# Ledger of designs, part 38: peptides against a protein of PDB entry 4DOW

Target 1, 157 residues: chain A of PDB entry 4DOW
Amino acid sequence: TFSWVGRPLPNRKQFQQMYREICMKINDGSEIHIKVGQFVLIQGEDNKKPYVAKLIELFQNGAEVPPKKCARVQWFVRFLEIPVSKRHLLGRSPPAQEIFWYDCSDWDNKINVETIIGPVQVVALAPEEVIPVDQKSEETLFVKLSWNKKDFAPLPP

## One batch from the design tools (peptide; aimed at target 1 E114 I116)

Design b2_p25_2 (made by RFdiffusion4)
Pose (drawn by RFdiffusion4):
Structure b2_p25_2 (pose): chain A 157 residues (1-157), chain P 25 residues (1-25)
Amino acid sequence: as target 1 above (157 residues)
Amino acid sequence: SWTQDEEENEELFEELMEELEEEEE
């Protein structure tokens, strides 16, 4: 379950209150803060890996009734979310930990916070950097490239 | 699966509506 932390940010959009942070309680009983700018795993279909997204906004949406806690995200896509016909354009076999900045506006970016599984560490690497492959049997995901429905390209600014 | 605090959401919605009414006045 989720609760807002503290005061809302200075108002920007009507019928919405924006927050820098959201508190998430687990059945391990503890509390975890998820902030705008951090990344989350978002529950998709039961037979697939979670979507990965960067939180770009957290908000209470008064336009829904009853009101809901929502997030706007920047999507990332997994390699399997890229059309099979386009996968060769990468020119390599990406590891499961590698994900791609999704640079397209066609998919809506608003989610209910209840779809959040939890925070995930996502790291930007230069194209020539190698993914560890280190230990921690890492839960970290790495991003080198964006995908724009056409081609793989550099990470945007 | 996850839920939200319904009471907090209702209170925040009421407070937002009161602020909008005050701005309109």

Design b2_p25_2_s1 (made by RFdiffusion4, then SolubleMPNN; from b2_p25_2, 13 letters changed)
Fold by OpenDDE base, seed 4:
Structure b2_p25_2_s1 (fold): chain B 157 residues (1-157), chain A 25 residues (1-25)
Amino acid sequence: as target 1 above (157 residues)
Amino acid sequence: SNTQNQEELEKRHQELLEQEAEELE
């Protein structure tokens, strides 16, 4: 169950109420608050790793019937989502914790918040920084580069 | 729309499956 936290933010969009924060109620009754700017895991296929996204906007879409709680996101991709024929362009074998900034607009960046599994920690690193892959950091994902379906590149500003 | 998002996610799911299959070849 998802519910808005706080008052709607001022905006000019006719059918959208924007929010800074959403509350996710877990089965055990506990609550997790997720804010704009944080990272989340999005439901994938069964037995597959969840997708990773950064929350850019949280909004209720009143244009839909019934209104939907939505988010606009910046997508990230896992290495397995990179075409096999282009993986060599990375020039290295990435650790499982590495993800890539998806620098394309071909995917819809609007999601239903109901597809959010939970928050996740994503850390941006400089190219020279080492990705820690020990047990203590297994839950943390790291991003160094972007992927634009053609090549890898430095992270956008 | 929410439907559009679902369709895009399904496409992405399919692409992922295809990539995994290619990796096994």
Scores: peptide ipSAE 0.247, ipTM 0.760, DockQ to the pose 0.017
OpenDDE base, seeds 1, 2, 3, 5: peptide ipSAE 0.244, 0.246, 0.245, 0.249; ipTM 0.758, 0.757, 0.760, 0.760; seed 5 fails the geometry check

Design b2_p25_2_s2 (made by RFdiffusion4, then SolubleMPNN; from b2_p25_2, 13 letters changed)
Fold by OpenDDE base, seed 5:
Structure b2_p25_2_s2 (fold): chain B 157 residues (1-157), chain A 25 residues (1-25)
Amino acid sequence: as target 1 above (157 residues)
Amino acid sequence: SNTQDQKELEERYKELQEKLAELAA
């Protein structure tokens, strides 16, 4: 169950109410608050692994019937989501925790908040920094590079 | 190896999805 936290933000969009924060209710009765700027896991397709995204907007879409709680996101890609024929361009075998900033506009970046599985920690690292490979960091994801379907590159400024 | 890393990644994301989905209401 998802519910808005706080009052709508002022905006000029006719059919959208924007928010800073949403509440995700957990089965045990506890609640997780997710804010714009945080990272989340998004439900994958059947037999697919979850997607990783950064929340850039939270909004209710009043143009839909019924109105939908939505988010705009910046996508990240896992190494396994990169075409096999291009994986060699990385020049190394990435650790399991590494993800890549998806630097393309071909993906729909609007999601229903109901597809959010939960929050996830994502840490940006410099290229020379070592990704920790310990149990404490197993659930933390790290990003060093972007992927634009052509090659890997430093993160966008 | 690359293959081993990919398999590890697949398993970790699967586990995360299952764990978080179980917690979500």
Scores: peptide ipSAE 0.032, ipTM 0.544, DockQ to the pose 0.017
OpenDDE base, seeds 1, 2, 3, 4: peptide ipSAE 0.024, 0.029, 0.028, 0.028; ipTM 0.573, 0.574, 0.575, 0.522; seed 4 fails the geometry check

Design b2_p25_2_s4 (made by RFdiffusion4, then SolubleMPNN; from b2_p25_2, 13 letters changed)
Fold by OpenDDE base, seed 5:
Structure b2_p25_2_s4 (fold): chain B 157 residues (1-157), chain A 25 residues (1-25)
Amino acid sequence: as target 1 above (157 residues)
Amino acid sequence: SNTQDEKELAERHKELLEQQALEEA
């Protein structure tokens, strides 16, 4: 169950009400608050790992019947989501916790908030910084580069 | 989803990352 937290933000978009925060109620009754700017895991297809995304906007879409609680996101990709024929372009074998900024517009960046399975920590690193492999960082994802379906590149400014 | 346990899914993801990180170390 998802519910809005706080008052709607001022905006000029017809049929849309924007919010800063949403509350996610889990099966055990506990609640998780998720804000714009945070990173989340999004439900994947059958037998697939969750997608990783940064929340850009939270909004209710009143143009739909019934109205939907939605989010706009910046997508990230896991290394295994990159085509096999292109993976060699990285020039190294990344750890499982490395993700890449998806620098393409071919993916729909609008999601239903009901597809959010939980928050996740994502840390941006400089290319020369080592991705830590320790107990404290095991739950953290790291991003150094972008992927634009052609090659890897430095992160966008 | 009424059938989806969001917390458990997130936890399983973290466990998977932990296992893979340990294997790669």
Scores: peptide ipSAE 0.054, ipTM 0.672, DockQ to the pose 0.016
OpenDDE base, seeds 1, 2, 3, 4: peptide ipSAE 0.045, 0.040, 0.039, 0.033; ipTM 0.665, 0.656, 0.659, 0.648

Design b2_p25_3 (made by RFdiffusion4)
Pose (drawn by RFdiffusion4):
Structure b2_p25_3 (pose): chain A 157 residues (1-157), chain P 25 residues (1-25)
Amino acid sequence: as target 1 above (157 residues)
Amino acid sequence: SVEDFYDELDERRNEAMEKVAEERE
């Protein structure tokens, strides 16, 4: 379950209250803070890996009744979310930890915070950097490229 | 097509997120 932390950010959009942070309680009993700018795993279909997204806004949406806690995200896509016909354009076999900045506006970016599984560490690497492959049996995901429905390209600014 | 692929994926994604949000609420 989720709760807002502290006061809302200075108002921007009508009928919405924005927050820098959200508190998530687990059945391990503890509390975890997830902030705008951090990444989350978002529950998709039961037979697939979670979607990965960067939190770009956290908000209480008064336009829904009853009101809901929501997030706007920047999507990332997994390699399997790229059309099979386009996968060769990468020119290599990406590891499972590598993900792609999704640079397209066609998918909606608003989610209910209840779809959040939890935070995930996502790291930007230069194209020539190798993915560890180090230990921790890492839960970290790495991003080198964006995908725009046409081609792989550099990470945006 | 590329557009159909992402439209179908988007439908499935939104249905799954909606269901999970309803179950957890």

Design b2_p25_3_s1 (made by RFdiffusion4, then SolubleMPNN; from b2_p25_3, 8 letters changed)
Fold by OpenDDE base, seed 5:
Structure b2_p25_3_s1 (fold): chain B 157 residues (1-157), chain A 25 residues (1-25)
Amino acid sequence: as target 1 above (157 residues)
Amino acid sequence: SIEDYYKELEKRAKEAMEKVAAERE
């Protein structure tokens, strides 16, 4: 179950109420709060690993019947989601913890909050920084580069 | 491991979605 936290933010969109935070209630009754700017795992297709995304906006879409709780996101991609023919462009074999900023607009960046699996920690690193592979960082994802379907590049400003 | 973490989150998400579905019945 998902519920809004706090009051709606001021906006000029007729059919959208903007929020800063949403609450996800899990089976044991505990609650997980997720805020704009945080990173989340999004449910993938059957037998596929979850997608990774950064929350840009949280809003209730009143144009839909019934109204739906939605989010706009910035997508990230896993190395294995990149076409095999393009993977060599990275020039190295990345650890499983590395993800890439998806620098394309061809993906729908609107999601239903019901597809959110949960929060995940994502840390941006400079290219020269080493991705730690230890128990302390086993639940953390790291991003160094962007992917625009053509090549890898430094992260957008 | 991160894979174990993902599996745990997926389990929680599935349970949460089942509750939402039940509320719509």
Scores: peptide ipSAE 0.034, ipTM 0.569, DockQ to the pose 0.054
OpenDDE base, seeds 1, 2, 3, 4: peptide ipSAE 0.034, 0.034, 0.033, 0.032; ipTM 0.572, 0.561, 0.551, 0.559

Design b2_p25_3_s2 (made by RFdiffusion4, then SolubleMPNN; from b2_p25_3, 11 letters changed)
Fold by OpenDDE base, seed 3:
Structure b2_p25_3_s2 (fold): chain B 157 residues (1-157), chain A 25 residues (1-25)
Amino acid sequence: as target 1 above (157 residues)
Amino acid sequence: SIDDYYKELEKKKKEAMEKIAKERE
C-alpha cells in the first residue's frame, strides 16, 4: 500500500500531481518513506533479480481512471541483462554488486509505484575505485559505467 | 538479432511489472 507524503509540488504538469515523497506500508504495519532521488528495487519476473532504478519523479496520473500513483525513473541494468555477445566489451568480470546506468531514452521510464519493493543503496564510483565485496556492503550496489545497448561508457554527471 | 533481444527483454519487463501492478491494485 502506497500513499503520498506531504503536499503536491507547486510545479505540476497537466493531469499530473507531483510529489516529493511516498510512503510504503509493509506487512508488519511499519512504513518506509521513499523520496525523489533515491534508488529503488522494482519487482519483475519471479525468477529474476529485481530491477534497479533511480526515482526521478513521483506523480499521480490523473489522466487514468482510476488515478494511478506513478514514478518516472532512470533505469539501471545488471550485467546479466546485457547480451552475452556484448559482455566482453567490459573487459572484466564484474562483481555481483555492480550495475550500469542505462543510457537509453527510448525505453518507457514510467512505472506503477506498486511495483516498488523497497529502497536500495547505490553508490557511484570512479573507475579506479574498488568495489567492496565484504559482508557490510552486501546490500549496496555500485555503478561505474553506463550502457547504451552498444557499449560501455563513463558515467554521466 | 541484438535489437530483437532488447525488444523482447523490455517487453517481458513491462508485462511483468504491469501484471504485478494490476494484482496489487
Scores: peptide ipSAE 0.444, ipTM 0.889, DockQ to the pose 0.776
OpenDDE base, seeds 1, 2, 4, 5: peptide ipSAE 0.440, 0.443, 0.435, 0.438; ipTM 0.888, 0.889, 0.886, 0.887

Design b2_p25_3_s3 (made by RFdiffusion4, then SolubleMPNN; from b2_p25_3, 13 letters changed)
Fold by OpenDDE base, seed 2:
Structure b2_p25_3_s3 (fold): chain B 157 residues (1-157), chain A 25 residues (1-25)
Amino acid sequence: as target 1 above (157 residues)
Amino acid sequence: SIDDYYKELKEKKDKAMEEIAKKRE
């Protein structure tokens, strides 16, 4: 169950109410608050690892019937989502915790908040920094590079 | 082609999320 936290943010879109924060109630009754700017795991295909994204906007789409709670996201891609023929461009075998900033606008970045599994920690690293694989960072994902369907590049500013 | 790959990937992603959203509504 998802519910908005706080008042809608000022905006001029006729059928959209924007919010800064949403509350996610999980099965055990506990609540998790997720804010714009945080990173989330999104449920995808069966037997596949969840998608990873950064929340850019939270909004209710009143143009739909019934209204839907939605998010606009910045996608990340996992190494296995990169075409096999292009993976060699990385020049190394990335650890499982590494993800890549998807630097393209060809995808619809709108999601239903119901697809959100929960928050996740994403840490940006410099290229020379080593991704730790210790127990303390097991649930943390790391990003060093962007991917634009053609090649890897330094992260956007 | 590479473009076809990403088109298919997007379709799979959208379809998967749509199914999940329907299940959780």
Scores: peptide ipSAE 0.431, ipTM 0.881, DockQ to the pose 0.824
OpenDDE base, seeds 1, 3, 4, 5: peptide ipSAE 0.429, 0.427, 0.431, 0.428; ipTM 0.881, 0.879, 0.880, 0.880

Design b2_p25_3_s4 (made by RFdiffusion4, then SolubleMPNN; from b2_p25_3, 12 letters changed)
Fold by OpenDDE base, seed 4:
Structure b2_p25_3_s4 (fold): chain B 157 residues (1-157), chain A 25 residues (1-25)
Amino acid sequence: as target 1 above (157 residues)
Amino acid sequence: SIDDYYAELKKRAEKAMEEVAKKRE
């Protein structure tokens, strides 16, 4: 169950109420709060790893019937989501914790909040920084580069 | 591991979705 936290922000778009935070109630009754700017895991296809996204906007889409709780996101891609034929362009074997900023506009960046699995920590690193793959960071994802379906590049500003 | 973490989250999500699905039926 998802519910808005706090008062809606000033309206920017017609039929959309903007929010800063949403509450996700877990099956055990606990609550997880997710805010704009945080990173989340999005449910993917069955038997596949979830997608990674950064929340840009949280909004209720009043244009839909019934209104839907939605989010605008910046997508990230896992290395294994990159076509096999292009993976060599990275020039290295990334750790499982590395993700890439998806620098394309071909993907719909609107999601239903119901697809959110939960929050995840994502840390941006400089290219020269080593990804700490240890017990302390085993649940943290790291991003160093972007992927635009053609090549890898430094992260956008 | 990160995979274990994802698996755990996925299980939570699946259970939540099942509950939603039941309500929709």
Scores: peptide ipSAE 0.193, ipTM 0.703, DockQ to the pose 0.058
OpenDDE base, seeds 1, 2, 3, 5: peptide ipSAE 0.190, 0.185, 0.185, 0.192; ipTM 0.708, 0.700, 0.690, 0.706

Design b2_p25_4 (made by RFdiffusion4)
Pose (drawn by RFdiffusion4):
Structure b2_p25_4 (pose): chain A 157 residues (1-157), chain P 25 residues (1-25)
Amino acid sequence: as target 1 above (157 residues)
Amino acid sequence: SEEAKEERREEIPQHLVDELLASKE
């Protein structure tokens, strides 16, 4: 379950209250803070890996009744979310930990915070950097490229 | 951590997943 942490950010959009941070309680019993700018795993279909997204806004949406806690995200896509016909354009076999900045506005970016599984560490690497492949049996995901429905390209600014 | 994530996945209502999938169509 989720609760807001502290005061809302200075108002921007009508009927919405924005927050820098959200508190998430687990059945391990503890509390975890997830902030705007951090990444989350978002529950998709039961037979697939979670979606990955960067939190770009956290908000209480008064336009829904009853009101809901929501997030706007920048999507990332997994390799399997890229059309099979386009996968060769990468020119290599990406590891499972590699993900792609999704640079397209076609998919809506608003989610209910209840779809959040939890935070995930996502790291930007230069194209020539190798993914560890280190230990921790890492839960970290790495991003080198964006995908725009057409081609793989550099990470935006 | 993995167990806590799995438990969280089981707690997420399906209608919210359906709503998310619809928004991405």

Design b2_p25_4_s3 (made by RFdiffusion4, then SolubleMPNN; from b2_p25_4, 13 letters changed)
Fold by OpenDDE base, seed 1:
Structure b2_p25_4_s3 (fold): chain B 157 residues (1-157), chain A 25 residues (1-25)
Amino acid sequence: as target 1 above (157 residues)
Amino acid sequence: RKKVFEEMRKEIPKELVDELLERRK
């Protein structure tokens, strides 16, 4: 279950209440707090890998009936989500934990918080920095570049 | 959202995903 943490943030949106933090209650009774600016895994289609996103807004959408707890996100794309015909544009074989900042507006960036699987660690690296591929970093994702459906571009931290 | 191409490559460890999914249930 999900519940808001703290008071709503000031905003001018008529049907939306914005928040800085949400609480995710898990099966053992403990709580995971997720804040705007953190990274999360989003549930994808059945039998498919989750999506990666950065939370940019948390809000209750009163325009819906009943109101829903929602989030606006910055999407990341994994290498295997990029069309096979365009993967060569990277010029290298990326490690499994590399993701790319999705620099397009064609994807809906509004989600229901119920699709959040949990938090994930994402680290931004400069293009010249080496992505560590070790056992300690197997659960950490790394971003160096953006992808705009046409080409890759450097993304400074 | 763009459809994911399913391949034998694991970009996010299955164990991590399974753990998170189990916790949220």
Scores: peptide ipSAE 0.123, ipTM 0.658, DockQ to the pose 0.046
OpenDDE base, seeds 2, 3, 4, 5: peptide ipSAE 0.097, 0.111, 0.115, 0.119; ipTM 0.625, 0.646, 0.646, 0.652; seed 3 fails the geometry check

Design b2_p25_4_s4 (made by RFdiffusion4, then SolubleMPNN; from b2_p25_4, 13 letters changed)
Fold by OpenDDE base, seed 5:
Structure b2_p25_4_s4 (fold): chain B 157 residues (1-157), chain A 25 residues (1-25)
Amino acid sequence: as target 1 above (157 residues)
Amino acid sequence: RKEVFEEMRKEIPEELVKELLERRK
């Protein structure tokens, strides 16, 4: 289950209440707090592996009946999500831990918070930096480049 | 440039996903 943490932030949006933090209660009774700016895994569609996203906004959508707990996200894309015909544009075989900043607006960036599986660590690296392959960094994802459906590019500022 | 082969790979650590899913349920 998900619940808001703290009071709504000052907001001019008529039908939205914005929050800084949300609480995810898990099966053992413990809580995971997730804040704006953190990275999360989002449940994939059908048999798809989880999506990766950065939380940009947390808000309750009061325009819906009943109100929905939502998030606005910046999507990341995994290498296997990139069309087969364009994967060669990377010019290398990426490690499994590499993801790419999705630099397109064609995807809906609003999600229901109940699709959040949990937090994940994402680290931005310079192109020349080597992605760690050791076991210590096994649960960390790394981003060096963006993908705009046409080509790979350096990360946006 | 190195050629990128069309092979499926696990891009998110399976153990991490499993752990999170188990905790979620």
Scores: peptide ipSAE 0.144, ipTM 0.647, DockQ to the pose 0.037
OpenDDE base, seeds 1, 2, 3, 4: peptide ipSAE 0.131, 0.130, 0.121, 0.135; ipTM 0.692, 0.678, 0.682, 0.703; seed 3 fails the geometry check

Design b2_p25_5 (made by RFdiffusion4)
Pose (drawn by RFdiffusion4):
Structure b2_p25_5 (pose): chain A 157 residues (1-157), chain P 25 residues (1-25)
Amino acid sequence: as target 1 above (157 residues)
Amino acid sequence: EEEEERQHYINELIERKKKADEEAE
């Protein structure tokens, strides 16, 4: 379950209250803070890996009734979310930990915070950097490229 | 009830993504 932490950010959009942070309680009993700018795993279909997204806004949406806690995200896509016909354009076999900045506006970016599984560490690497492959049996995901429905390209600014 | 609500939100998210792919086609 989720709760807002502290005061809302200075108002921007009508009928919405924005927050820098959201508190998530687990059945391990503890509390975890997830901030705008951090990444989350978002529950998709039961037979697939979670979506990955960067939190770009956290908000209480008064336009829904009853009101809901929501997030706007920048999507990332997994390699399997890229059309099979386009996968060769990468020119290599990406590891499972590699993900792609999704640079397209066609998918809506608003989610209910209840779809959040939890935070995930996502790291930007230069194209020539190698993914560890180091230990921790890492839960970290790495991003080198964006995908725009046409081609792989550099990470935006 | 909480589980059903969460599943409903997951379905809405998946449906929006599928609808956007269909429109793009």

Design b2_p25_5_s1 (made by RFdiffusion4, then SolubleMPNN; from b2_p25_5, 17 letters changed)
Fold by OpenDDE base, seed 3:
Structure b2_p25_5_s1 (fold): chain B 157 residues (1-157), chain A 25 residues (1-25)
Amino acid sequence: as target 1 above (157 residues)
Amino acid sequence: KKKEEEEKNVKELLEKIKEAEKKAA
């Protein structure tokens, strides 16, 4: 179950009420609050293939009947989501915790909040920075580069 | 609670990644 936290933000967009925070009620009855700017795991068609995304906007779509709770996101991709024929362009074997900023517009960046599995920690690093392999790093995903379906590039600002 | 859930999510993701890598190999 998902519920808005707080009042709608000032917004001029027709049929959209924007929010800063949403509450996710989990199975044990506890609640998790997720805010714009946080990273989340998104459920795909395959339960074994979750997606990583950064929340850009939280909004209720009033154009739908009934209104739907939605989010706009910035997508990230895992190395295994990159075509096999292009993986060599990275020039290295990335650790499992590394993800890439998806720098393409071909993916719909609007999601239903019901697809949110939960929050996840993502840390941006410079290309020359080493991804930690200690116990603390097991709880964090790391991003150094972007992927635009053609090549890898430095992270956008 | 948020931290615990986040840790759980990352662990589950990593497990799924490992399983996917096994099947892809």
Scores: peptide ipSAE 0.126, ipTM 0.691, DockQ to the pose 0.047
OpenDDE base, seeds 1, 2, 4, 5: peptide ipSAE 0.119, 0.125, 0.098, 0.105; ipTM 0.668, 0.691, 0.617, 0.642

Design b2_p25_5_s2 (made by RFdiffusion4, then SolubleMPNN; from b2_p25_5, 14 letters changed)
Fold by OpenDDE base, seed 4:
Structure b2_p25_5_s2 (fold): chain B 157 residues (1-157), chain A 25 residues (1-25)
Amino acid sequence: as target 1 above (157 residues)
Amino acid sequence: DEEKRRKELVKELIEKRKEAEEKAK
């Protein structure tokens, strides 16, 4: 169950109420608050790791019937989401914790918040920085590069 | 129910992404 936290933010978009924060109620009854700017895991295919995205906007789309709680996101991609034929372009075998900034616009960047599994920590690193792979950082993902379907590149500013 | 709806939404998301990927090939 998802519910908005706080009052709608001022916006000029008709039929949309924008929010800064959403509350996710999980199975044990506890609540997790997720804010714009945070990163989330989004349900993917069976037997696949969840998608990763950064929340850019949280909004209720009143144009739909019934209104839907939505988010606009910046996608990240896992290495395994990259076509096999292109993976060699990385020039290294990335740790499982590494994700890549998806630098394309072909994917729909609007999601239903109900697809969100939960928050996740994503840390941006410089290329020369080492990705910690220890157990204590298992839940943390790291991003060094972008992927634009053609090649890997330094992170956008 | 809610879970069924969620599954449908996930499916839609996945399919949409797959379609985009196919177009890019």
Scores: peptide ipSAE 0.673, ipTM 0.941, DockQ to the pose 0.845
OpenDDE base, seeds 1, 2, 3, 5: peptide ipSAE 0.669, 0.667, 0.673, 0.668; ipTM 0.940, 0.939, 0.940, 0.940

Design b2_p25_5_s3 (made by RFdiffusion4, then SolubleMPNN; from b2_p25_5, 15 letters changed)
Fold by OpenDDE base, seed 1:
Structure b2_p25_5_s3 (fold): chain B 157 residues (1-157), chain A 25 residues (1-25)
Amino acid sequence: as target 1 above (157 residues)
Amino acid sequence: SAEKERKEAIEKLIKAIKEAEEKAK
């Protein structure tokens, strides 16, 4: 179960109410608060592994009946989600914990909040920084580069 | 605690992602 936290933010978008924070209640009744700017795991399709995304906007879509709790996200891609024919462009074998900023607009960046599995830690690193692969970083994903379906590039500002 | 259980679940998912990535190398 998902519920809004706090009052709606100022918004000029028709049929939308924007929020800064949402509360996720899990089966045992405990609550997890998720805020704009945090990273989350999104339920994958079929038997696929979860997607990684950064929450950009939380909003209720009043144009739908019933209104839906939604989010706009910045997508990240795992190395396996990059076409095999283009993986060589990275020029290295990435650690399993590395993900990439998806710098394309072809993916729908609107999701239903119900697809959120939970929060995940994502840390941005400079290209020269080493990605830690020890047990202390087990719960952390790392991003150094963007992927725009053509090539890898430094992270956008 | 419920929080620990949730954290472990997320870690399990990340581990699964890691394993998948490793198999593809």
Scores: peptide ipSAE 0.198, ipTM 0.775, DockQ to the pose 0.045
OpenDDE base, seeds 2, 3, 4, 5: peptide ipSAE 0.099, 0.158, 0.086, 0.212; ipTM 0.703, 0.745, 0.680, 0.782; seeds 3, 4, 5 fail the geometry check

Design b2_p25_5_s4 (made by RFdiffusion4, then SolubleMPNN; from b2_p25_5, 14 letters changed)
Fold by OpenDDE base, seed 3:
Structure b2_p25_5_s4 (fold): chain B 157 residues (1-157), chain A 25 residues (1-25)
Amino acid sequence: as target 1 above (157 residues)
Amino acid sequence: SDEERRKKEIKKLLEAIKKAEEKAK
C-alpha cells in the first residue's frame, strides 16, 4: 500500500498533484518513506533483475480514472541491459556494482509507484575514481558514465 | 527490527543482481 505524505506541492500542471514524499507500507505493518531525489529499485521481470531509477517527481495523475499514484524517474541501466554487441565500447569489464545513466528518451519515464520495490543507495563517481569493494560499499551502486544506446559518455552534470 | 529486515531484503536483491552480472561476464 502506498500513500502520500504531506500536502500537495504548488504546481500548475493540470490534472497532476505533486508530492515530496510517499509512504510504502510493508506486509509486516512497517512503513518506508521515499522522497523525490532518492534512488529506488523498480520491479522488472523478476526480483533478481530489477531496474534502477532516480525519483524526479511524485504525483497523482488525475487524468486517469481512478487517479493513479505515479512517479517520474531517471533511468539507469545495468551492464547486462546493454546489448552484447555494444558492451565492448566501454573498454573495460565493470564491477557488478556499476550502473550507467540512461541518456535516451525512448523509455517511458513515468511509472506506477506500485512497481517500487524499495530504496537503494547510488553514488556518482568521477571516471578516475575507483569503485570501492568492501563490506561498507557492498550495498551501494556506483555510476560514472552515461549510455545513450550508441556510446558511453561522461556523466551528465 | 522491521528496518533491519527490510535492509536485509534489499541486500538480498543486490546480491542477486551482482550474481547475475558476474555470471554473465
Scores: peptide ipSAE 0.305, ipTM 0.831, DockQ to the pose 0.045
OpenDDE base, seeds 1, 2, 4, 5: peptide ipSAE 0.304, 0.237, 0.301, 0.289; ipTM 0.832, 0.791, 0.829, 0.823; seed 2 fails the geometry check

